# Ledger of designs, part 38: peptides against a protein of PDB entry 8HF1

Target 1, 320 residues: chain A of PDB entry 8HF1
Amino acid sequence: NVMLYATKPTEVMVSFPHQEQVLTVTRLISAEIEKFYVSLDLMNIGVQPIRRSKSLQCLRDPSKKSFVKQLFNDFLYQMKEYGIYAASIAIISLIVEFDIKRRQAETLSVKLMHRTALTLCEKIRHLLVQKLQDMTYDDDDDNVNTEEVIMNFSTPKVQRFLMSLKVSFADKDPKDICCLVFVERRYTCKCIYGLLLNYIQSTPELRNVLTPQFMVGRNNISPDFESVLERKWQKSAIQQFRDGNANLMICSSVLEEGIDVQACNHVFILDPVKTFNMYVQSKGRARTTEAKFVLFTADKEREKTIQQIYQYRKAHNDIA

## One batch from the design tools (peptide; aimed at target 1 E11 I306 Y310)

Design b2_p18_4_s2 (made by RFdiffusion4, then SolubleMPNN; from b2_p18_4, 10 letters changed)
Fold by OpenDDE base, seed 3:
Structure b2_p18_4_s2 (fold): chain B 320 residues (1-320), chain A 18 residues (1-18)
Amino acid sequence: as target 1 above (320 residues)
Amino acid sequence: MFKYIKEGDVTYTILPEV
């Protein structure tokens, strides 16, 4: 009987100040999106067939007004939670999606709706890039990807996350690193991936140390929403992480589905732990000797977070 | 009383054992 003493990870928490960065640019972007929603509600796009899928969570057909609003609401969330720099990356994903939907539009009215959404995304992109350039004395787009610009235009949560990565991994052997980063939302995986690529390239101590990948969850709601390209990307990203060609993986809640990933020495939970299952599944990946499980919390939510994690830890010990 | 670890500019709060 080899008692596999499952080495319990060291569970730690990083606190960050709750600072609502109310920048003029974020207010302007929010107002432009609200104005667009009023215009969108007035658009006649015709009667679209309701696919009778029984779950209330059925993402309405991507050609529908509700899907357009969902993408902009997810963008507004990312801008609020991660900052202006992350928003400049997130808006590119919306541009790509609306251009695809514009080309696939079966009617002139649906084509016009996606064109109007795309025009708004290009305006938002310009406003974000212009604001990032205000700190760079040079008008060159390449100068906005510095460590300083990334840090200054990120939320306190993202700043503490990047600082924790730098302290944890500076000048280490890439082979000794197996890191998971958990985020709540599917679109956040791509946004944080793009931010980390730029941060690693701008930070000499992390260059050639960290090689990030991201994994988007299987959309259990409709296999038709997963392009053949997204499924190929997921398989490739997992394989690169297994082969050690990537040593940092960004995941949404999908590791709950039993994706066989190797034992990790670092697990970062960037967003609030909302469920017992998310706590158990994410912590269950930190299995190496001296593994670290890192939580992030706002200072105002610190006591509530500690109490919630204590309850999850107690419940896990009572079942194990 | 919470235990703290300081690593550079990052302060970690150690979560208490159950």
Scores: peptide ipSAE 0.515, ipTM 0.928, DockQ to the pose 0.840
OpenDDE base, seeds 1, 2, 4, 5: peptide ipSAE 0.502, 0.496, 0.508, 0.498; ipTM 0.923, 0.921, 0.925, 0.922

Design b2_p18_4_s3 (made by RFdiffusion4, then SolubleMPNN; from b2_p18_4, 9 letters changed)
Fold by OpenDDE base, seed 3:
Structure b2_p18_4_s3 (fold): chain B 320 residues (1-320), chain A 18 residues (1-18)
Amino acid sequence: as target 1 above (320 residues)
Amino acid sequence: MFKEIKEGDVTYTVLPEV
């Protein structure tokens, strides 16, 4: 048994300026969501008839309001962390989800709650699209997907990520690319996928070079919340990545050890590494010769991030 | 002092080996 010494990836860090994008539009959207939360707290959605267990009844009505608040909080996080261009994609996912929940509503009060949330999402979408169009002299919705618009309405973190992709993959053979991108949240995974599709299409040097896919990890999805469609999508996305029909995979959690994904030559960690397990499992996917493991950090957090990664590397060497 | 590598417009800080 030749122990193939897995060549350790080159670990690198990209720093980005801490810029709070204090746009008037982001303040307006945040204020509209807070106003909606006050209204939502006052809504009587009625006691839902549950079978037998009294203890779960008091938890179901809060769970529906809590779920609505969670989606808007995740949207606000994405708008802050990735920018208003990413937010324009993220809001579409909320619209789809609230429309499904509105159609599935068992009561008129629950239907009205989801309708009110949907109306707010359409208002937010209009405000975001209008702001993207302010840079395009053309009122045509198709003109908002330029490299310039994507870059200008993205956070410094996303700008540095896109620049790193362009420098790493411009005019390369698609067959020589096996790239993973890790993000923290499920909804971020879909949002960054949509952003990358538009960026690749707007960037000639990446056209026909990068073919992205996305996968949401199984461990964060209760089997009861995973639609049959989502499970089919995940299986298809993994298969396309194995077959080389996709060469960039976006993941919202560490791929379980049992997902035999080919040895990757690039691993990007777009969000902060919060755990030792996330560090080891994501780094463990960069297995090719000359593999790169790329971290992103705010300039203010650079020293703290370097110290944290040093501690994780030391702990990993003590176990290996 | 960490080693820095410039690739186009991107500057990479190389994390030191342990």
Scores: peptide ipSAE 0.549, ipTM 0.935, DockQ to the pose 0.842
OpenDDE base, seeds 1, 2, 4, 5: peptide ipSAE 0.549, 0.542, 0.541, 0.548; ipTM 0.933, 0.932, 0.932, 0.934

Design b2_p18_4_s4 (made by RFdiffusion4, then SolubleMPNN; from b2_p18_4, 9 letters changed)
Fold by OpenDDE base, seed 4:
Structure b2_p18_4_s4 (fold): chain B 320 residues (1-320), chain A 18 residues (1-18)
Amino acid sequence: as target 1 above (320 residues)
Amino acid sequence: MFKYIKEGDVTYEVLPEV
């Protein structure tokens, strides 16, 4: 009986100031999205054919309007939770998605709806890029990807996360790093991945040290709506992480479904831990001798976070 | 008693063992 002494990870918390970055640009963007929702509700897109998915569940294909609103609501969440710099990356993902949907549109009315959404995304992109450039004396788009710009236009949570990565991994051997980053939402994986690529490229001490990948969460609504491309990407990303070709993996709740990932030495929880299962599964990946489990909390929520983690630890010890 | 670990500009609060 080799008692696998499950090396308990060092559980640490990083506090950050609750700063609502009330920038004029974020208010303008929110107001433009609200105006667009009013316009979208007035659009006649005709009777949507109920595509019976081959699965016997009449999954109400979310109205094509509902999907458009979901993407913009996810964007607004990312802008609020991660900041303007992350939002400038997130908006590109919306542009790509709406362009695909525009090309796949079976009706002129649906094509027009996605075209209007694209026009709004381009306007939002220009507002974000202009605001990033306001701190750079030089109008060069390449100058917006500096460590300074990324840090200044990120929320305090993201700032502390990036600082934690830099301190933890500066000048280390890539082979000694096995890092997981947990986020709540599927679309946040892509956004934080893009932010990390730019941050690693702008930070010499992390160049050639960190190689990030991301897992796209399975669409809980229907596996049939997952593009063959997304499923191939997910399998490739997992394989690269298993082979050590990637040493940082960004994931959502997908690890709950039993993705077998190697023992990690760092686990970052970027978003609040909402469930006991998320706590146990994410912590259960930090299995190396010197593993760190890092939580982020707003100063105002510090006590609540500590109490919640204590409850989860107690519940875990009562089951073990 | 909360143990603090300072690594550069990051302060980690070590959550007490239960």
Scores: peptide ipSAE 0.532, ipTM 0.919, DockQ to the pose 0.868
OpenDDE base, seeds 1, 2, 3, 5: peptide ipSAE 0.531, 0.528, 0.520, 0.520; ipTM 0.919, 0.918, 0.916, 0.916

Design b2_p18_5 (made by RFdiffusion4)
Pose (drawn by RFdiffusion4):
Structure b2_p18_5 (pose): chain A 320 residues (1-320), chain P 18 residues (1-18)
Amino acid sequence: as target 1 above (320 residues)
Amino acid sequence: VEPIPIAETEEEIKELLN
C-alpha cells in the first residue's frame, strides 16, 4: 500500500575524474582579490559596532567588511568548483548585489566602498570574458562554440553533470519530464542556473525540452540579471513548478523539506551527499514510479562515499 | 545490501537513466 503512493527510486551514480591542476588566470584573479582584500582591510570606514566571536574569544571585522569578503569568497568558490564560465555568471550576481547595497547604503564612506567593490567586480567580469573570448579561434559558430567552451572551460564535475543532463533528456517531451537538481551553496544555484540557460540556448536537442528555474531560501538573492530596480514578471518559481511551467529546478536544501511538489521524474544531487536525513528526503522527493536518482562524487571519494551510503542504507535497515 | 550501479561513460549513463 505504501508503494502505491510511495516509491523506492533507482539510485545510481555518476563518477567523474577529479583533477587538482588549475589555470593561470585563476592565479591572476586570486592575486587581484588578495590585493583588494589588503587594501579594503584598512578602509577605515566610519566607526562600526564591535563584532567579536560567538564566544567573544577573538575579534571579528565589522559586519560590512565581513559581508564583502563573504561575497568575494563565495565568488572564488564558485570559480574553484565549477570552472571559469560559472564565475562569468556569478560575477553578474555580485554586480547586482553590490548595486543593491549601493542603493541601500546610508553613508558616503560605505557607499564608496561598495562602488569600488563594484568596479573590481566588473574588472573581474572583463577578465573572465577575456579568457572566454581567447578560444574563438576554434570556430565561429557561437552556439556550438558555447557548447564547446562549456565542455572545455569547466571542471570535470560540471562537464559530467551537464553530460548526464543532456543524455537523460535528449529529445523527450518537456511535459513528460519533471526533475530537480540540488546544490549546496547559495549563489551556486543562480550561477549554475545561468550556465544551464546558456547551454539550453546552446544545443538543438535540449533547446525546447528543459525549463530551468531556481529558488533559494532566506536572504533572497536577486532573481534577475538586469539591475533595473523593478521587474514586470510576477509569478513565483515554486508556483511555476507546481503549475508545470518550469520543469528543471535548481534549489539548495530548500525544497528537500516540507515544500510540496508533484512527483518528480529525476533528482540530481550535484554536490556530494552529506547528511542521512537530507539523503532520505531527497530520495523521497523522487516520489514517482520508475524515478531515477543521480549522485556526483569525485573518483578519489568513491570508496568513502560508497561506504557512507552503505552506512546510511544499513542505518535505514536497522531503524526499520 | 545491493551494490550501487556506477556509470563512467555516456553509454552507461544512458542505460541507467533511460

Design b2_p18_5_s1 (made by RFdiffusion4, then SolubleMPNN; from b2_p18_5 with V1L E2P P3E E15K)
Fold by OpenDDE base, seed 3:
Structure b2_p18_5_s1 (fold): chain B 320 residues (1-320), chain A 18 residues (1-18)
Amino acid sequence: as target 1 above (320 residues)
Amino acid sequence: LPEIPIAETEEEIKKLLN
């Protein structure tokens, strides 16, 4: 029973200002995606296989319209929650996915659907990169990965997260660091990983201190949809973190069941804690002496978030 | 149970996370 011997971590809450993104570029991108959905609904892609479950429809056939909409909805969520800089990384993952599906398409109609989605992703990428370049006065793509550009085009949540990492780890010994970062969505793991690689490389105090990895939890819904490559990546990433070759691991909430990760001294919860299980399992990884468990909240949601965490703390003490 | 400390500023983050 692993719960009995864990030192209780120090809980800390970091508050960030609620900002509605009133950027012209984000409105334009959202309007282009909505226009694409209207066009997508009019496309004839042939007979779709029989709907056995509403929740599993997107997973069973990656060539379906519902899967295309899911990827763009996940992109829109990442742009809203993490900012334009994170969105510029997220869109590359959509480009790769739609190009693979375009090549694997069995019909001309499905091939055309994925080609149209890919063309929209390239337009979105151009709009995002152009907006990042507006600060640098240089047309060189390499100059958009500065600490200043990353901070200015990130949401207040991501800004406070990066500040918290810099404060926690600047000029420390890499061997003394064992950090977990929890996010809600699978696609966010890869997006935040790419953002952290660029931020660490642009921040001298962190370049030789933090080595990030990411892990997507096992898809409990269908082990058949995990590519052999994804399973190999997960095993390699876990092993690198166990061996100390990586000292920061980004993971989705699906890590709940069965990944034996070593005791960590830092646990960051980047997204809202939605369940008691997520609270207990993530907090249960902060087991070292003086371990820190860090939560993030919008100022407007602070009171509601605090009350929810106090309810989880009470419920956890009643079962401990 | 002790209250959870809240940081809003960089200085407060430094005080709680250093």
Scores: peptide ipSAE 0.669, ipTM 0.966, DockQ to the pose 0.856
OpenDDE base, seeds 1, 2, 4, 5: peptide ipSAE 0.665, 0.666, 0.663, 0.667; ipTM 0.964, 0.965, 0.964, 0.965

Design b2_p18_5_s2 (made by RFdiffusion4, then SolubleMPNN; from b2_p18_5, 5 letters changed)
Fold by OpenDDE base, seed 5:
Structure b2_p18_5_s2 (fold): chain B 320 residues (1-320), chain A 18 residues (1-18)
Amino acid sequence: as target 1 above (320 residues)
Amino acid sequence: LEDIPIARTEEEIRKLLN
């Protein structure tokens, strides 16, 4: 029971300005996705064969169109919440997924649907990369992965998160670091992982200090939909973190699934804490002496967020 | 219950997280 641990971490709130990203490129991308949804709704893909082992998935999405829309909606969320740099990483995951689905398509109509989605993702990737290159004189993809480009094309939330990591870990011994980063969504884990790899590589003070990994929760996806490769990746990532070969782990809802991770000295909550259970479980991982528990909030939501955390603290103290 | 310290600037983050 994580509730009974006497060691209270130091809680810190990092506040960031609420900026609506008024980028022309984000409006263009959103408009292209909406046009694609209209086209997708008009596509006749026929009745899909119900495989008995996939009966639950076929019941949820008999047209396979809702899954395509879900991936683009998740991408739009990444772009809005984390910025266009994070979106340039997130779109690669959609490209990979739609290429796999295109190859696995049992009908020409489904193959065409995934091909059209893939073509849109490639266009979106080009628009994002072109916008990142506006700050560079060179057309090389490597020049868009600088600390400056990452910071300038990230949301204020991500900027404050990266500042907090740099301040916390610059020039420290890698062995003294055990860090968890909690995010709400499964796809955010991989997106923030890719962003952190590039940021760490571009930041000399963090090179050879931070070694990130990521794991995704199972709570939102039936175990039947989790690929064998994803399960192998999760086991490997957890083992690397236990062995100290990775010292920063990005997680979505992992603690609710009974995945045992070691006691950490840093816990970052990048997204809003929505439940008391999430608060207790995540905070209960910050168990070392001098452990830090860092929360992020928009300035406009700060008072509401603080009140909610005080309610969670009170409820936790009444049970402990 | 102790008040949660709030940081907004890089300097405030440095004071709380160093």
Scores: peptide ipSAE 0.664, ipTM 0.958, DockQ to the pose 0.853
OpenDDE base, seeds 1, 2, 3, 4: peptide ipSAE 0.659, 0.651, 0.652, 0.656; ipTM 0.955, 0.956, 0.956, 0.955

Design b2_p18_5_s3 (made by RFdiffusion4, then SolubleMPNN; from b2_p18_5, 5 letters changed)
Fold by OpenDDE base, seed 3:
Structure b2_p18_5_s3 (fold): chain B 320 residues (1-320), chain A 18 residues (1-18)
Amino acid sequence: as target 1 above (320 residues)
Amino acid sequence: LPEIPIAETEEEIRKLLN
């Protein structure tokens, strides 16, 4: 048993200014979602005829409304934490999901509920795209994917993250790069993936240097909710990263389940580290001699964040 | 344990991540 002396990565903290997004468009979108929740609570989606136990039927109707509310709450979180540009990508995922649920609806009332949610998503998408176009003198949709538009409509956290990627990887050999990006939520993986594709394409110094992929973790709650397509996609994405066809992997907290990923030279933690396990597991992927482990913090939360990381470092050294 | 270096500016990020 060669105790591979785990080379301790260099830890770096990047501080960003706390900015409350006081945009009129974000307030309008939030107000439209709140109005929709009032309407959704009044919707009679009917008792779904499931065969045997009456007791489980009453629990299923709330689950469908709860799922719709969860998706919009996750969208509102992404808009707040990552910005309007990220929100314009996130809303497309909601549109796709509600269209699938609308087509799979067993009752007219459930079909109408998903149709109403879809109509709201289309309105939100229009408001977001219109706001992105206000910075571009040209009405062409293709002009909203510039480095300038991405940076200006991203939160300070995302701006510092993109800046950190550009500084770290500009004009480097793609073979020398093995990067992990950790996010808290599964839906954030797809959103940040779409943002990075557009940012890399708009940034000449990163073109042909970074090839991103994402991993959505296994839904431990029910393997039945993971489509066969999602499982195939996860296996393909992991294999592409192992083969070096992708050199940047976005993942949620799912690396807890022992996904054997190659030793990385860069690990970025985009969201706050909430648990000791997340700290140890993410840091444990930065195993090269010159590996960097990069954390992000708001300026107002800096002292609290540093104290928490020092507690985790101490606890990790006491076990090692 | 060594203090964790903090970067606030692009220049500080470049110094720590280059």
Scores: peptide ipSAE 0.681, ipTM 0.967, DockQ to the pose 0.869
OpenDDE base, seeds 1, 2, 4, 5: peptide ipSAE 0.680, 0.678, 0.677, 0.678; ipTM 0.966, 0.966, 0.965, 0.966

Design b2_p18_5_s4 (made by RFdiffusion4, then SolubleMPNN; from b2_p18_5 with V1L P3D K14A E15K)
Fold by OpenDDE base, seed 5:
Structure b2_p18_5_s4 (fold): chain B 320 residues (1-320), chain A 18 residues (1-18)
Amino acid sequence: as target 1 above (320 residues)
Amino acid sequence: LEDIPIAETEEEIAKLLN
């Protein structure tokens, strides 16, 4: 039980400037998604066959429209919180999901709905990639994955996170690294994983140092919707991290699932700590000698964040 | 309670995380 021991990692807060992305491309993408929502609300998809699947999810979205909106809202969050580069990776996950849903559609109307969503995702991907290419003046897709492009098209939060990784791990022995990165949302794990793969590959000092993995929490929604492949992948990712074949793990809810991971020397909290339990559990993974617990905060929220962390520290010390 | 050190710049990050 992580709450039964006092961990004393070195706590560090990294502050980043609050930047509203005032890019024309982000406004265009948001407007296209809003137009799509209006069109989606007007779509008559008829009475959906109630699949008697015992999964609570089939009961929550009989129209399958709310799920489509959720994925685009999740994408808009990624674009806002992590930047255009992260959004270019996040949109691929939507393309894959909508293509699966299109193929699994039981009705022509549902198939058309997912096809329209897919077409919008492809348009969004094109707009994002085009904007990334504007910096390189080169039509080669590989040129958009440079350290410079990644940094310039990332939010200040992601920039400071990447700087923190580079500073912490440049030219270190991979065996000496056990790093956790906590994010709020499950889809952020995949997005930041893809970003880190490209960043590490473009950064010589990290290329042979960091081997990232990600873990998404089990969808409580249905073990039936998790592909056998996704479950195998999750088990493999955890095992690779335990065996030291991966030394950086991106996760959202790993600690709630009772996944025992080794003591880590670095814990990064990329998104705001919303609960005392998350604070104690994540901090409780930073258990090695000289372990670092790194928090990220916007300048505008710095004072509030500091006070919240002090309250959590006090509450933790009162229990320990 | 000890104050949490704050880094805003890359140089300050380097001082705290190296």
Scores: peptide ipSAE 0.669, ipTM 0.960, DockQ to the pose 0.850
OpenDDE base, seeds 1, 2, 3, 4: peptide ipSAE 0.666, 0.663, 0.665, 0.661; ipTM 0.958, 0.960, 0.960, 0.959

Design b2_p18_6 (made by RFdiffusion4)
Pose (drawn by RFdiffusion4):
Structure b2_p18_6 (pose): chain A 320 residues (1-320), chain P 18 residues (1-18)
Amino acid sequence: as target 1 above (320 residues)
Amino acid sequence: EIEELEEEFEEGEEELLS
C-alpha cells in the first residue's frame, strides 16, 4: 500500500574524473582579489559596532567588511568548483548585489567602498569574458561554440553533470519530464542556473524540452540579471513548478524539506551527499514510479562515499 | 554487500550515459 503512493527510486551514480590542476588566469584573479582584500582591510570606514567571535574569544571584522569578503569568497568558490564560465555568470550576481547595496547604503564611506567593489567586480567580469573570448579561433558558430567552450571551460564535474543532463532528456516531451537538481551553496544555484540557460540556448536537441528555474531560501538573492530596480514578471518559481510552467529546478536544500511538489521524474544531487536525513528526503522527493536518482562524486571519493551510503542504507535497515 | 552496491552503481551509470 505504501508503494502505491510511495516509491523506491532507482539510485545510480555518475562518477567523474577529479583533477587538481588549475589555470593561470585563476592565479591572476586570485592575486587581484588578494590585492583588493589587503587594500580594503585598511578601508577604515566610519566607526562600526565591534564584532567579536561567537564566544567573544577572538575579534572579527565589521559586519560590512565581512559581507564583502564573504561575497568575494563565494565567487572564488564558484570559480574553483565549477569552471571559468560559472564565474562569468556569478560575477553578474555580484554586480547586482553590490548595486543593490549601493542603493541601500546610507553613508558616503560605505557607498564608496561598495562602488569600488563594483568596479573590481566588473574588471573581473571583463577578465572572464576575455579568456572566454580567446578560444573563438576554434570556430565562428557561437551556439556550438558555446556548447564547446562549456564542455572545455568547466571542471570534469560540471562537464559530466551537463553530459548526463543532455543524455537523460535528449528529445523527450517537456511535459513528460519533471526533475530537480540539488546544490549546496547559495549563489551556486543562480550561477549554475545561468549556465543551464546558456546551454539550453546552445544545443538544438535540448532547446525546447528543458525549462530551468531556481529558488533559494532566505536572504533572497536577486532573481534577475538586469539591475533595473523593478521587474514586470510576478509569478513565483515554486508556483511555476507546481503549475508545470517550469520543469527543471535548481534549489539548495530548500525544497528537500516540507515544500510540496508533484512527483518528480529525476533528482540530481550535484554536490556530494552529506547528511543521512537529507539523503532520505531527497530520495523521497523522487516520489514517482520508475523515478531515477543521480549522484555526483569525485573518483578519489568513490570508496568513501560508497561506504557512507552503505552506512546510510544499513542504518535505514537497522531503524526499520 | 558493499561490492554488490558498487556494481549496481557502475551498471546504473553505464545505462544512464547510454

Design b2_p18_6_s1 (made by RFdiffusion4, then SolubleMPNN; from b2_p18_6, 5 letters changed)
Fold by OpenDDE base, seed 4:
Structure b2_p18_6_s1 (fold): chain B 320 residues (1-320), chain A 18 residues (1-18)
Amino acid sequence: as target 1 above (320 residues)
Amino acid sequence: DIEKLEKEFEKGEKELLS
């Protein structure tokens, strides 16, 4: 029971400017996705067989169209919340997913639907990569993974997060680091993982210091839809973090379900804390007074965020 | 109490980003 430990980590709130990155490329991408949704709604994919999951819950297998829209909506969210650089990584995950679904398609109409989604993802990828290259005088794809490009094409929130990592962990012993990064969405774990791999590789002071892993959140809909590969990978990632072979773990709300992770000296909450349970459980991973619990807030939301955290602290102290 | 929390956060932010 994580609630029973009187954890008194140092709580930190990092502010970032509210910049609506009104880039022409983000507007173009949004407009292309909207056009695709209109086309998708007109597609006749036939009667979807209701696959009865072996679990007695007739979980309505989300319509194959609904799943496609969910992936693009998650991509649009990641582009908005984390920036163009993160979006360039996120789109690759969509390409992989739609290619798998295209190969697994039982009907020509479903195969065509996933093919159309893939074509859109490739167009989006080209638009993103082209925009990343606009800052590099050299058209070399390797030049888009520099610290400068990553920082310039990340949102202010992600910039402050990366700065906090660099200052906190530059030239430290990897054994002294145990870091958790909490994100709201399952797909954000993979996106931020890819961003961190590139950032660590581009930052000499973090090379061989930080070894990231991520936990894929359990699909809230059905454990049966989790691939055997994803479950094996998740178990392996957790084991690597327990063994100290990884020292930074990116996770979604899955730690709420009792993943026994060791006490960490740093806990970063990259997305807004929406619930008291999330606050208590994430803070409960920072067990020492020397441990840091880091929150991020937009300047415009600072007062509201402080008030919310004050209420959570009060409620936590009344239970402890 | 809120003002104290704000000062703690401001101090922590400076120490984290310094």
Scores: peptide ipSAE 0.512, ipTM 0.941, DockQ to the pose 0.898
OpenDDE base, seeds 1, 2, 3, 5: peptide ipSAE 0.507, 0.503, 0.508, 0.498; ipTM 0.940, 0.939, 0.940, 0.938

Design b2_p18_6_s2 (made by RFdiffusion4, then SolubleMPNN; from b2_p18_6 with E4K E6K E7K E14K)
Fold by OpenDDE base, seed 3:
Structure b2_p18_6_s2 (fold): chain B 320 residues (1-320), chain A 18 residues (1-18)
Amino acid sequence: as target 1 above (320 residues)
Amino acid sequence: EIEKLKKEFEEGEKELLS
């Protein structure tokens, strides 16, 4: 019985500069959302039925004001953490969600609330796209999806992530690549997926090398909220990754232990590691010989991040 | 031990970006 010593992945920590780039457009968008919250609080939408599910997580009815605020707060987080380019993709997901809810609205008041939210999203989209176009010198080049535009309108974290992908995978055989990208939030998976599709398409060295997919972890929320379409899509995305038709998978941190994904040679953690379980579960996917486990940290938080990873590594070695 | 981890991360960053 040769105990195959599980080869420990090489742990790498990439640093990025802490830049509070407060663009005028981001301030304007934030002010418009705050103005909308004031108007939303004044709207009379009637008494929404509280579905008391036995789980302490109050299943927020998707028609509630609190759910509308959650979507805009998640958007503001993505704009801050990933930049203006990522925000231009994220806002499309809000537009789709509010249009669905507007159509499903049981009352005129709820329909009007979702219509007002949708109108704000369309205004935000226009402001973001206009700002992306301001850097294209030629009025006629409608293509805001260049490598240069993506890099210039991304945060330093996203810039270092994209650079790390380019250096790691430029001109490689796609069969030799099995890459996972972990993000904290469910909505970030789709946003980073859209950004990567455009970046790969604009980068010749990656265009025929990387084929991305995304997977949203099963919401521990009732299986009733997962549309039949979302479940079919998740199964298809996992199968494409198993079959080698996709070689890069974006996942939220809620990878239940039960997703049997093949051993990966690269694991990128795009967001801060907040828990020991996230560290162990994500690192446990980097199982090939010479596997890399890559963390990202702001220079200002580098020492604190190193101390945290040291404690997690120690705790993991004491259990193993 | 933390100083060994700092060096490991610095060496790994250089190797990844080289």
Scores: peptide ipSAE 0.487, ipTM 0.937, DockQ to the pose 0.907
OpenDDE base, seeds 1, 2, 4, 5: peptide ipSAE 0.470, 0.469, 0.481, 0.476; ipTM 0.932, 0.934, 0.936, 0.934

